# Designs tried in a protein design run: peptides against a protein of PDB entry 3VA4. Part 104

Target 1, 107 residues: chain A of PDB entry 3VA4
Amino acid sequence: EPIGQLRLFSGTHGPERDFPLYLGKNVVGRSPDCSVALPFPSISKQHAVIEISAWNKAPILQDCGSLNGTQIVKPPRVLPPGVSHRLRDQELILFADFPCQYHRLDV

## One batch from the design tools (peptide; made by RFdiffusion4, then SolubleMPNN)

Design b2_p25_5_s1 (from b2_p25_5, 21 letters changed)
Fold by OpenDDE base, seed 3:
Structure b2_p25_5_s1 (fold): chain B 107 residues (1-107), chain A 25 residues (1-25)
Amino acid sequence: as target 1 above (107 residues)
Amino acid sequence: SVAEALRRLEEERRLAEEYYRKLAE
């Protein structure tokens, strides 16, 4: 069962999309086999990873050396590749220029 | 505001890109 959710907000690319997040590593990237598949040219094949170790622990977000970066909106911060960022519930994230939001699910 | 935050992020991204470009040279 999903432990969290990553929401891709609506935009010129299309409507809002929600991606379930599970225990373990959830890869965000352009490749179709990614847990969070964002099929856009500005997204790297393997752009970032959201790792969830347990249902009662905050997920860890890491950029995987993406071309166009991973950023936190509040407060503004560009994530250096491989540096761990603990996600807060409702946190806003930019993968390249695509705004997303992490949501913890009740399980 | 979110708009202001995005402007700040764009600037930070630009600076990071320049930094990484220099590292690659």
Scores: peptide ipSAE 0.018, ipTM 0.509, DockQ to the pose 0.037
Fold by OpenDDE base, seed 2:
Structure b2_p25_5_s1 (fold): chain B 107 residues (1-107), chain A 25 residues (1-25)
Amino acid sequence: as target 1 above (107 residues)
Amino acid sequence: SVAEALRRLEEERRLAEEYYRKLAE
């Protein structure tokens, strides 16, 4: 059962999409094998990872050395590769220039 | 320069925050 969701907001790429997040590593990337598959050229094959260690702990977001970066919107912050960022509920994230939002599910 | 790029990025993120915060409501 999913513990969280990552929402990709609508844009020129298409409509809004929601991706379920599970315990363990949820890879964000252009590769179709990724848990969060963002099939866009500006997204790296393995762009970032959202790791959830427990249902009652905040997920950890790490950029995987992506070409176009991973950023937190508020406060504005570019995530250095491999540096752990604890996600807050409703946090807004940019993968490259794609705006997303993390949402903790009530499970 | 890096400084200029960061300034542009920060402005872009600010605008995105304002827009998508409302979108997320």
Scores: peptide ipSAE 0.022, ipTM 0.515, DockQ to the pose 0.045
Fold by OpenDDE base, seed 1:
Structure b2_p25_5_s1 (fold): chain B 107 residues (1-107), chain A 25 residues (1-25)
Amino acid sequence: as target 1 above (107 residues)
Amino acid sequence: SVAEALRRLEEERRLAEEYYRKLAE
C-alpha cells in the first residue's frame, strides 16, 4: 500500500490529481511511465525522484537535473540537482511551476 | 506564473492543513 501521496493542485492544466507514493523510487516526470506522470511540456521526462525507504519512511526528494527546476516553497529553496531533500509532511513543492504537496499517509 | 502558484499553494496548504487536522480529531 502507499506510504505517501503527492497531490498536484488544480490549475489551468486541469483538476487536482493525487499520486500514491510507494517504498522505493517514485519518479516524477513527463514520461508516461513515471510513477508521478506530469504530462506537461515544462516538466522534464525524468524531472525528480521521491525515494522512500523501509527504514526511513520520510521521503527523500532529488531533482534529476530538470530544465525548469524543483523548488521547496517554504522556506523558499531551489533544489540543486542530485541534492537530497528530506520531505516533511505537508511540504509544498514546485516542479517547474506546478504546485504540489506531499502528504504522509498513516499506515 | 511562479509567484501566482506560490500564493495559491500557500493558501491551499493552509486549507489542507486545517482539513486534515480536523479529520484527525
Scores: peptide ipSAE 0.023, ipTM 0.577, DockQ to the pose 0.025
Fold by OpenDDE base, seed 5:
Order: sequence, then C-alpha cells, then structure tokens
Structure b2_p25_5_s1 (fold): chain B 107 residues (1-107), chain A 25 residues (1-25)
Amino acid sequence: as target 1 above (107 residues)
Amino acid sequence: SVAEALRRLEEERRLAEEYYRKLAE
C-alpha cells in the first residue's frame, strides 16, 4: 500500500504523472529500475532517494550526488548530496529542472 | 551540441524554479 505520492507536473516532456511511494527507499532516477523513474537526460541514473521509515513519519529526501541537483522550492534550497531533508506535505521539489510535488496519502 | 543542450536545460531549470517558487507562495 502506498504511503505517499510524488507528482511530476506536466511540461514539455509530457503530461502529469503520479508515482506511488512506499515504505523504504524510493529511488528517483533516470534508470527504469527506479521506483520513481524519470527517463530524462538531465536526471541522473540514481538522482535522489525518498526514504519512508513509517506511515506516520515525514519522508526523508536526499540527493545522491546528481549532476543537475535536487532543490526545494520554498523556501529555496539546494540539497547538498547526502544531506537529509524532511519532506513536508505538499512540498514542491525540483529534480534537475523537473518540478514535482510530494503528497502524503491517507492510510 | 551538448553544450547547447545543457544551456537549454539550465534555462529551463531557472524558469521552472521561478515559476514553481511563486506557485509555492
């Protein structure tokens, strides 16, 4: 059962897509093996990770040393590789230049 | 070229950041 959702907003790449997030590590990356597969050249094969330790705890986002970075939109912040960031519900994230939004699901 | 593509991506990033930062306000 998914605990969260990562929404990729629509853009030149195509329509909006929603990715379910589960307990454990949800890898964001260009590789098709990633939980959140973003098949775009500007996304690193393993770009970032969203780790959910429990359904009632905020997920932890970490950049994995991506080429084009991971950023929080508000307040603006570039995430240094490996530094933990607790995701807030409805938080807006940039993976490279792709805007996404984290949403906590009701479980 | 690769350089041109990267410049385009950087510009797109900048614009996206600005747009979605405003969206988050």
Scores: peptide ipSAE 0.023, ipTM 0.515, DockQ to the pose 0.062; fails the geometry check

Design b2_p25_5_s2 (from b2_p25_5, 17 letters changed)
Fold by OpenDDE base, seed 4:
Structure b2_p25_5_s2 (fold): chain B 107 residues (1-107), chain A 25 residues (1-25)
Amino acid sequence: as target 1 above (107 residues)
Amino acid sequence: SAAARAAELAAEREAAAAYYAEKAA
C-alpha cells in the first residue's frame, strides 16, 4: 500500500527508522500524529509535508515554515517555505539536522 | 555512502540549528 518510504538514518537519536509514505499528505513533524513522526525538539510540530498524488507518484516536498529548515543535500539547497520540490528517488533530505532519504517503492 | 554524505551535511548545519532552537526557547 505505501507508495514510498522515508528513511531516517541512524545517529545519536537512535537506530535507523523507516516511515511509509502514502497517497495524500504525509506530514513530517514532531507531533506524534504526524505520518512521519520525528519526536525531536529541533523538529517543528509540523515541519514539512510530502504529498503524493495519484496523478504523480513522485512526491512533492514542502517546508511548512519550520524553525530549523528543510534542505536537500545533493545538490545543496535550502527549501523556501511553501515552495514545491519534486523528490527524486534516493534523494537525501535534511529535516533540521536529521538526515533522511526518500525511496520510491515499486508498487 | 549516502548516509555518510547526509550526516556530514547534518553536522555542518547542526550549529545553525542549535542557534535557532535557542532563539525559539
Scores: peptide ipSAE 0.069, ipTM 0.668, DockQ to the pose 0.086
Fold by OpenDDE base, seed 2:
Structure b2_p25_5_s2 (fold): chain B 107 residues (1-107), chain A 25 residues (1-25)
Amino acid sequence: as target 1 above (107 residues)
Amino acid sequence: SAAARAAELAAEREAAAAYYAEKAA
């Protein structure tokens, strides 16, 4: 079962979508094979990765050298490629121009 | 000036953060 969730907020692209996150690597990208598939031109095929090593550990977000970047909203920060960022519960993330939010599931 | 531009950028980022925080609430 999922232990986290990534919400893609509603926008011009369409309605809100929720993506379950599991133990291991959850790849965020345009490719349909990604765990978090964001089928938008501005998203790289393999844009970023959210890795969850354990239920009681904060997920690690890494940009995979995406074209349009990965950013933390508050406090604002552009994530350098390959640098580990520990996600806080309710963390707000921009993948390219797409606002998302991570939250831990109560399981 | 560079300082002015930096301040503007900071303000823009803060505004964006506030917007998305509100949206997430």
Scores: peptide ipSAE 0.030, ipTM 0.556, DockQ to the pose 0.034
Fold by OpenDDE base, seed 1:
Structure b2_p25_5_s2 (fold): chain B 107 residues (1-107), chain A 25 residues (1-25)
Amino acid sequence: as target 1 above (107 residues)
Amino acid sequence: SAAARAAELAAEREAAAAYYAEKAA
């Protein structure tokens, strides 16, 4: 059962898409085998990871040394590779230039 | 909302530019 969700907002790339997030590591990247597969050239094959340790704990986001970066929107912050960022519910994230939002599911 | 989204993206691009410039140096 998914514990969270990552929403990719609609844009020039297409419509909105929702990706379920589970316990453990949820890899974000261009590779089709990623948990959150973003098939866009500006996304690295292994771009970032969202790790969820428990349903009642905030997920940890880490950039995996991506080419075009991972950023928190409010307040603006570029995430250095490998540095843990604790995600807040409804947090807005940029993977490269793609705006996304994390939200916790009721479980 | 579109304007707010654009402003957020612009702010992040500015931060990213600075970060990557430093990384590339």
Scores: peptide ipSAE 0.027, ipTM 0.575, DockQ to the pose 0.035
Fold by OpenDDE base, seed 3:
Structure b2_p25_5_s2 (fold): chain B 107 residues (1-107), chain A 25 residues (1-25)
Amino acid sequence: as target 1 above (107 residues)
Amino acid sequence: SAAARAAELAAEREAAAAYYAEKAA
């Protein structure tokens, strides 16, 4: 059962896609074995990680030293590599140039 | 909407520019 969801908004790359997030580490990256596989050249193979320790705790987002960065949109904030950012429900995230949104699922 | 996303992206890019400038310094 997924605890959260990461939505990749539609764009020139194609339609909207939803990725389930589970307890533990959910890796975001270009590599196909990532939990959130974003097969785009501007995404690092291991771009970022969303770690969920419990259903009732905010996930932790960390950039993994990606080439093109990870940013929070509102308020704007670029995440230094390896620095923990606690995600709020409905938070908007940019992985490189790809806008996404985290959503806590009601499970 | 597309307009909303564009505005958000612009704001983020400003922050990114500042961050990378600081990082490069």
Scores: peptide ipSAE 0.035, ipTM 0.586, DockQ to the pose 0.034

Design b2_p25_5_s3 (from b2_p25_5, 15 letters changed)
Fold by OpenDDE base, seed 1:
Structure b2_p25_5_s3 (fold): chain B 107 residues (1-107), chain A 25 residues (1-25)
Amino acid sequence: as target 1 above (107 residues)
Amino acid sequence: SAAAAEEERREEEARAAAYYAEKAA
């Protein structure tokens, strides 16, 4: 069962979409085999990774050296590639220019 | 709730955009 959820907000690309997050590495990227597949040109094939452990259900987000970056919205912050960022529930993230929100599931 | 979340996103994104624009100038 999913431990968390990544919501892609609605936009010019289409309606809102929810992606389940599981234990282990959840890769965010344009490639269709990514756990969080964002099929948009501005997203790198392997853009970022959200890793969730059994010991700590709070995900760790890392940018994978993406072209257009990964940013935290509040407070504004560009994530340096490979630097771990612990996601808080309801945290807003920009992958390139696509706004997303992490949500911890009650499990 | 969805509408509220979307509105919050837009407001915070606009704030972020302003911040980055200011820092990049």
Scores: peptide ipSAE 0.034, ipTM 0.600, DockQ to the pose 0.031
Fold by OpenDDE base, seed 5:
Structure b2_p25_5_s3 (fold): chain B 107 residues (1-107), chain A 25 residues (1-25)
Amino acid sequence: as target 1 above (107 residues)
Amino acid sequence: SAAAAEEERREEEARAAAYYAEKAA
């Protein structure tokens, strides 16, 4: 069962979408094979990864050398490729210019 | 609980609104 969630907020692209996150690697990217598939031109095929090692540990977000980058909104921070960022619950993330939010599920 | 879920939805919407307001400014 999912232990986390990534919400893509509504915007010019369309309505809000929720993606379940599981133990292991959850790849974010334009490729339809990604766990979090964002079919938008500005998203790299393999854009970023959210790795969850355990239900009681913070997920790790890494940019995979994306073209348009991965950023934390508050406080503002651009993530260098391959550098680990521990996600906080309710944290807001930009994949390219698409705003998302991580949420820890109560399971 | 249902009440907690509803509160969380409102909080998420508020955070989203704040983000978009910041980007629009």
Scores: peptide ipSAE 0.023, ipTM 0.531, DockQ to the pose 0.025
Fold by OpenDDE base, seed 3:
Structure b2_p25_5_s3 (fold): chain B 107 residues (1-107), chain A 25 residues (1-25)
Amino acid sequence: as target 1 above (107 residues)
Amino acid sequence: SAAAAEEERREEEARAAAYYAEKAA
């Protein structure tokens, strides 16, 4: 059962998509085998990772040395590769230029 | 409304994207 959700907002790329996030590592990347597969050229094959250690603990987001970066929207912040960022519910994230939002699911 | 909330989030994101683009330039 998913513990969280990553929403990719609609855009020129297409409609909104919701990706379930599970306990453990949820890789965000262009590779189709990623938990959060974002099949876009500007996304690195393995772009970032959202690790959820427990349902009652904030997920940890890390950029994996992506080419076009991972950024937090508010407050604005570029995530250095490998640096842990605790995600807040409803937090807005940019993977490259793709806007996403993390949402904690009530399960 | 949900629609209004989504729009607000998109606007905020767009603003942030512009901010970072500017800083990277």
Scores: peptide ipSAE 0.027, ipTM 0.576, DockQ to the pose 0.031
Fold by OpenDDE base, seed 2:
Structure b2_p25_5_s3 (fold): chain B 107 residues (1-107), chain A 25 residues (1-25)
Amino acid sequence: as target 1 above (107 residues)
Amino acid sequence: SAAAAEEERREEEARAAAYYAEKAA
């Protein structure tokens, strides 16, 4: 069962989409094999990873050396590749130029 | 609400855009 959610906000690409996040590594990328598959040209095949070690711990977001980067919106910050960022509930993230939001699920 | 969340997103993105524009200048 999912213990988190990554919401891709609606945009020119289409409607809002919610991706379930599970324990372990949730890869964000253009590849259809990714847990969070964002089939957009500006997204790297393996763009970033959200790793959840436990339901009661903040997920760790890392950029995987993506071409167009991974950013935290507030405060604005580009994540250096491989550097761990602990996600706060409701935190807003940019994968390339796609705005997303992490949401912790109550389980 | 979803609308409120999206509004907040837009506001934060605008802030981010301004930040990065400043850094790029």
Scores: peptide ipSAE 0.025, ipTM 0.545, DockQ to the pose 0.030

Design b2_p25_5_s4 (from b2_p25_5, 15 letters changed)
Fold by OpenDDE base, seed 3:
Structure b2_p25_5_s4 (fold): chain B 107 residues (1-107), chain A 25 residues (1-25)
Amino acid sequence: as target 1 above (107 residues)
Amino acid sequence: SAAAAEEARRREEEEARAYYAELAA
């Protein structure tokens, strides 16, 4: 059962897509075997990771040394590689230039 | 209530969508 969701908003790449997030490490990247597969050239093969250690604990987002970065939108902040960022519900995230939003699912 | 919470989430998603659209313009 998914614990969270990452929404990729619509854009030139296509329509909105929702990715379920589970306990453990949810890798965001261009590789097709990633939990959050973003098959776009500007996304690194393994771009970032969203780790959910428990259902009642905020997920941790880390950039994996991506080429084009990972940013929190409000307030704007580029995440240094490997530095943990605790995701707030409804957090707005940019992976490279792809607009996303995390939200916690009711479980 | 559950309905109120869902409505709030929907509104926040719509706000996010609008915000990103504004940034892209």
Scores: peptide ipSAE 0.568, ipTM 0.883, DockQ to the pose 0.024
Fold by OpenDDE base, seed 4:
Structure b2_p25_5_s4 (fold): chain B 107 residues (1-107), chain A 25 residues (1-25)
Amino acid sequence: as target 1 above (107 residues)
Amino acid sequence: SAAAAEEARRREEEEARAYYAELAA
């Protein structure tokens, strides 16, 4: 069962979408086989990864050297490639310019 | 309570949605 959820808010790209996040690596990218598939040209094939471990359900976000970057919104920060960022519940994230929010599921 | 926690989460999502909508405007 999913441990968390990544919400992509609605915009010019289309309607709001929810992506379940599971234990292990949840790859965010344009490639259709990504766990979080964002089929948009400004998203890299493998843009970022959200990793959730069994012993620590708080996800770790890393940018994978994406072209258009991964940003934390509050406070604003561009994540350097490969640098681990521990996600907080309700954290706001931009993949390129796509507005997202992570929230933990109570399971 | 669980209900209160869920309500708080919904409010935070609504705030986030409004925030992003404002940024995109």
Scores: peptide ipSAE 0.540, ipTM 0.872, DockQ to the pose 0.024
Fold by OpenDDE base, seed 5:
Structure b2_p25_5_s4 (fold): chain B 107 residues (1-107), chain A 25 residues (1-25)
Amino acid sequence: as target 1 above (107 residues)
Amino acid sequence: SAAAAEEARRREEEEARAYYAELAA
């Protein structure tokens, strides 16, 4: 069962979409076989990864050396490739320029 | 309660939408 959710907010790309996040590695990328498939040219095939090691632990976000970067919004900062960032509940994330939000599911 | 938590989440999502709109403007 999903442990978390990544929401892509609506925009010029289309309506908002929700992606379930599971234990293990949840790859964010343009490739259709990614757990979080963002089929947009500015998203790298394998853009980032959200790893959830346990249901009671905060997920870890890492940029995978994406072309257009992964950013935390509050406070604003670009994540260096391969550097672990512990996601807070309701964390605002930009994959390239696509506005997203992570939240933990109440399961 | 679950209802209260869900409402709080909704509010935070609305704030997020507003924040992103502000960033894009």
Scores: peptide ipSAE 0.572, ipTM 0.886, DockQ to the pose 0.024
Fold by OpenDDE base, seed 1:
Structure b2_p25_5_s4 (fold): chain B 107 residues (1-107), chain A 25 residues (1-25)
Amino acid sequence: as target 1 above (107 residues)
Amino acid sequence: SAAAAEEARRREEEEARAYYAELAA
């Protein structure tokens, strides 16, 4: 059962999409085998990772050395590659220029 | 309540959509 969700908001790329997040490493990237597959040219094959260690702990987001970066929106912060960022519920995230939001599911 | 929590989440999502729309404009 999913523990969290990553929402990709609608835009020029298409409609809104929701991706379930599970315990362990949820890879965000252009590769189709990624947990969060974002099939867009500006997304790296393995762009970032959201790691969930437990249902009651905040996930950790790390950029994987992506070409176009990973950013926290409020307050604005570009994540250096490999540096852990603990996600807050309802956190706004940009993968390259793609607008996303993480939220924890009630499980 | 569960309903109140759902309403709060929905409101925050709407705010997020509006914020991103402003950034893109």
Scores: peptide ipSAE 0.567, ipTM 0.884, DockQ to the pose 0.024

Design b2_p25_6_s1 (from b2_p25_6, 20 letters changed)
Fold by OpenDDE base, seed 2:
Structure b2_p25_6_s1 (fold): chain B 107 residues (1-107), chain A 25 residues (1-25)
Amino acid sequence: as target 1 above (107 residues)
Amino acid sequence: SAAAEARALELARLDEERERRRRAE
């Protein structure tokens, strides 16, 4: 039962992709085992984590010490590794240079 | 939204440019 969605916008890498987010830790990374698998060289194997503790709470985004970083797009902000960031609905995120958007699902 | 996507892509491009500059140092 997905509680949220992470959208990867279309680009040179290919078409738009939507990744479901579930309760618990949703790992964003290059590893195919990640919940949000971004198979791109600039993405760390385990790049970041989106943790959802409850369906009615905003997810927490943390960079996992990625090589190329995790950034909030608007307003611009680089996330220090391990620092919790509460995701707002429709928030735009850069994993390395890949633009994404978090969307809360109606569950 | 289209506007949000456009902005995200814009900043992504800026990041790419910064990275290119950094690698050139």
Scores: peptide ipSAE 0.106, ipTM 0.643, DockQ to the pose 0.053
Fold by OpenDDE base, seed 1:
Structure b2_p25_6_s1 (fold): chain B 107 residues (1-107), chain A 25 residues (1-25)
Amino acid sequence: as target 1 above (107 residues)
Amino acid sequence: SAAAEARALELARLDEERERRRRAE
């Protein structure tokens, strides 16, 4: 069962999409092999990773050296490649120009 | 982009507003 969720808000790309997040590494990227597949040119094939080690621990977000970056919205912060960021519930994230939100599922 | 950031900030604002309302109830 999913432990978390990554929501891609609706936009010019299309409607809102919700991606389940599981234990382990959830790769965000343009590649269809990614757990969170964002098939958009501005997204790197392997853009970022959300690693969940346990259901009761905050996920770790890392940018994978993406071309267009990964940003935390509030407070604004560009994530350096490979640097761990502990995700807070309801945290807003920009993958390139795509606004997303992490949500911890209470299961 | 500026547009994407602006939207993200607006979403954040709306979320905070909802939280304030929840706390007020």
Scores: peptide ipSAE 0.115, ipTM 0.630, DockQ to the pose 0.022
Fold by OpenDDE base, seed 4:
Structure b2_p25_6_s1 (fold): chain B 107 residues (1-107), chain A 25 residues (1-25)
Amino acid sequence: as target 1 above (107 residues)
Amino acid sequence: SAAAEARALELARLDEERERRRRAE
């Protein structure tokens, strides 16, 4: 079962989509083989990574040197490439211009 | 973009309002 969920809010790109997050590396990117595939031009092929370990279910988010960046919304923070950010439940994230929300699942 | 950031902030505000309502129930 998934440990978490990443929700992509609806927008001009289309309807809301929910992506399951599992133990290990969950790559966010435009490439179709990404765990969180965001097939949009402004998303880098490998944009960011959400890593969840067995001993620490709180995900670590890192930007992978994306062209259009990764941002935490509240409090506002642009993530420099490779800098670890520990995701909080219900945290809002911008991948490029796409607003998302992380949800911790009770499993 | 500024528009996307504004939308995200609005979503954050709405989320906070929902949380306050849930706590009040």
Scores: peptide ipSAE 0.112, ipTM 0.631, DockQ to the pose 0.022
Fold by OpenDDE base, seed 5:
Structure b2_p25_6_s1 (fold): chain B 107 residues (1-107), chain A 25 residues (1-25)
Amino acid sequence: as target 1 above (107 residues)
Amino acid sequence: SAAAEARALELARLDEERERRRRAE
């Protein structure tokens, strides 16, 4: 029963991938243990976290002190490490150089 | 990366256009 979805857009790395997001902490990172595993050199082993506290609340995105950063596309913003960012539906995110999009699921 | 940001902005534009079309349907 995923609450949300993180889409990794297609690119030189390969095709589009959709990752389910669940209640609790969804870690984004290069480590295979991550909920959102992005096995790319420019992604930190633990790059960021998307925390969903309830099905009716917007997820919170935090950068975990990644090497190459986490950015919001519109409006443009680089996320300082550990600072909470409330994700809006359809929000576009850059993890390092990888464009992604958060999507809320109807549950 | 400026290139990645440019791509993301283009994807954002395309997504917005898709949403406008979906609302018009």
Scores: peptide ipSAE 0.137, ipTM 0.657, DockQ to the pose 0.023

Design b2_p25_6_s2 (from b2_p25_6, 20 letters changed)
Fold by OpenDDE base, seed 5:
Structure b2_p25_6_s2 (fold): chain B 107 residues (1-107), chain A 25 residues (1-25)
Amino acid sequence: as target 1 above (107 residues)
Amino acid sequence: SAAARAEAEQRAREDEAREAARAAA
């Protein structure tokens, strides 16, 4: 059962999509084998990772040295590669310019 | 970008409003 969810908002790329997040490393990237597969040219093959170590702990987001970056929206912050960012529920994230939102799920 | 951040906030508000509307239906 998923512990969290990453929502990709609808846009010119297409409709809204929801990705389940599980315990462990959830890789965000253009590669089809990523847990969160975003098949867009501006997304790196392995763009970022959302690591969930426990159901009762906030996930950690890290950029993996992506070309177009990973940003937190509020307050605005560009994530340096490999630097841990603890995700808050409802956190708004930009992978490149793609707007996403993290949601903690009730289990 | 600043534009992308603004869009993210707008989309979040719209998503929230949509969910609220569904719950009220």
Scores: peptide ipSAE 0.449, ipTM 0.807, DockQ to the pose 0.023
Fold by OpenDDE base, seed 1:
Structure b2_p25_6_s2 (fold): chain B 107 residues (1-107), chain A 25 residues (1-25)
Amino acid sequence: as target 1 above (107 residues)
Amino acid sequence: SAAARAEAEQRAREDEAREAARAAA
């Protein structure tokens, strides 16, 4: 049962996609075995991780030393590798230049 | 980039408007 969702907005890459997020570590990356698989050249094989420790706690986002970075949109901020960022519901994230949005699911 | 950030914000607004319209229907 998913606790959260990461939405990849539509673009030149293709249509919108929604990825379920579960308890534990949800890896974002170009590798097909990632929980959030973004098969794009500008995405690192293991780009970032969204860790959900409990259903009632904010997820933690960390960049994994990606080539093209992980950014919070508002306010604009590049995440240093390995530094924890608590995700707010509906927070906008850039993995490289791909716009995404985190949603907490009400289950 | 600034363009990517602006796009993210615009897409979020559009998504919100779509969801609001569905809820009101």
Scores: peptide ipSAE 0.475, ipTM 0.817, DockQ to the pose 0.022
Fold by OpenDDE base, seed 2:
Structure b2_p25_6_s2 (fold): chain B 107 residues (1-107), chain A 25 residues (1-25)
Amino acid sequence: as target 1 above (107 residues)
Amino acid sequence: SAAARAEAEQRAREDEAREAARAAA
């Protein structure tokens, strides 16, 4: 059962997509076997990871040394590779320039 | 980019408004 959700907002790339997030490592990337598969050229094959260690603990977002970066919107911050960022519910994230939002699910 | 951040915030507000509208319907 998913503990969180990552919403990719609609855009020129296509419609909105919701990705379930589970316990463990949820890889964000262009590779089709990623948990959060973003098949766009500006996304690295393994772009970032959202790690959820427990249902009652904030997920950890880390950039994996992506080419075009991972950013937190508020407050604005580019995540250095490997630096842990605890996700807040409803947090807005940019993978490259793709706007996403993390949602904690009621489980 | 600043533009991407602004878009993210706008889309988030729109998404919330949409969900609120659905809940009220």
Scores: peptide ipSAE 0.448, ipTM 0.806, DockQ to the pose 0.023
Fold by OpenDDE base, seed 3:
Structure b2_p25_6_s2 (fold): chain B 107 residues (1-107), chain A 25 residues (1-25)
Amino acid sequence: as target 1 above (107 residues)
Amino acid sequence: SAAARAEAEQRAREDEAREAARAAA
């Protein structure tokens, strides 16, 4: 069962999509093999990773050296490659320019 | 971009408002 959720808001790319997040590494990227597959040209094949070590610990987000970057929306912050960011519940994230939101789920 | 950030915040507020309206009904 999923421990978290990443919501991709609807936009010109299409409708809203919800991606389940599990224990371990959840890779975000354009590659269809990614846990969070975002099949868009501006997304790197392996763009970022959300690592969840335990259900009661905050996930860690890292950019994987993506071309168009990973940003926290509020407060605005561009994540340097490989630098850990601890996600807060309801955190708003940009992968390239795609707006997403992280949610904790009941486990 | 600044526009993308503003959009993200707006979409989050809209989702929250929708959920609040459902809970109040």
Scores: peptide ipSAE 0.431, ipTM 0.797, DockQ to the pose 0.022

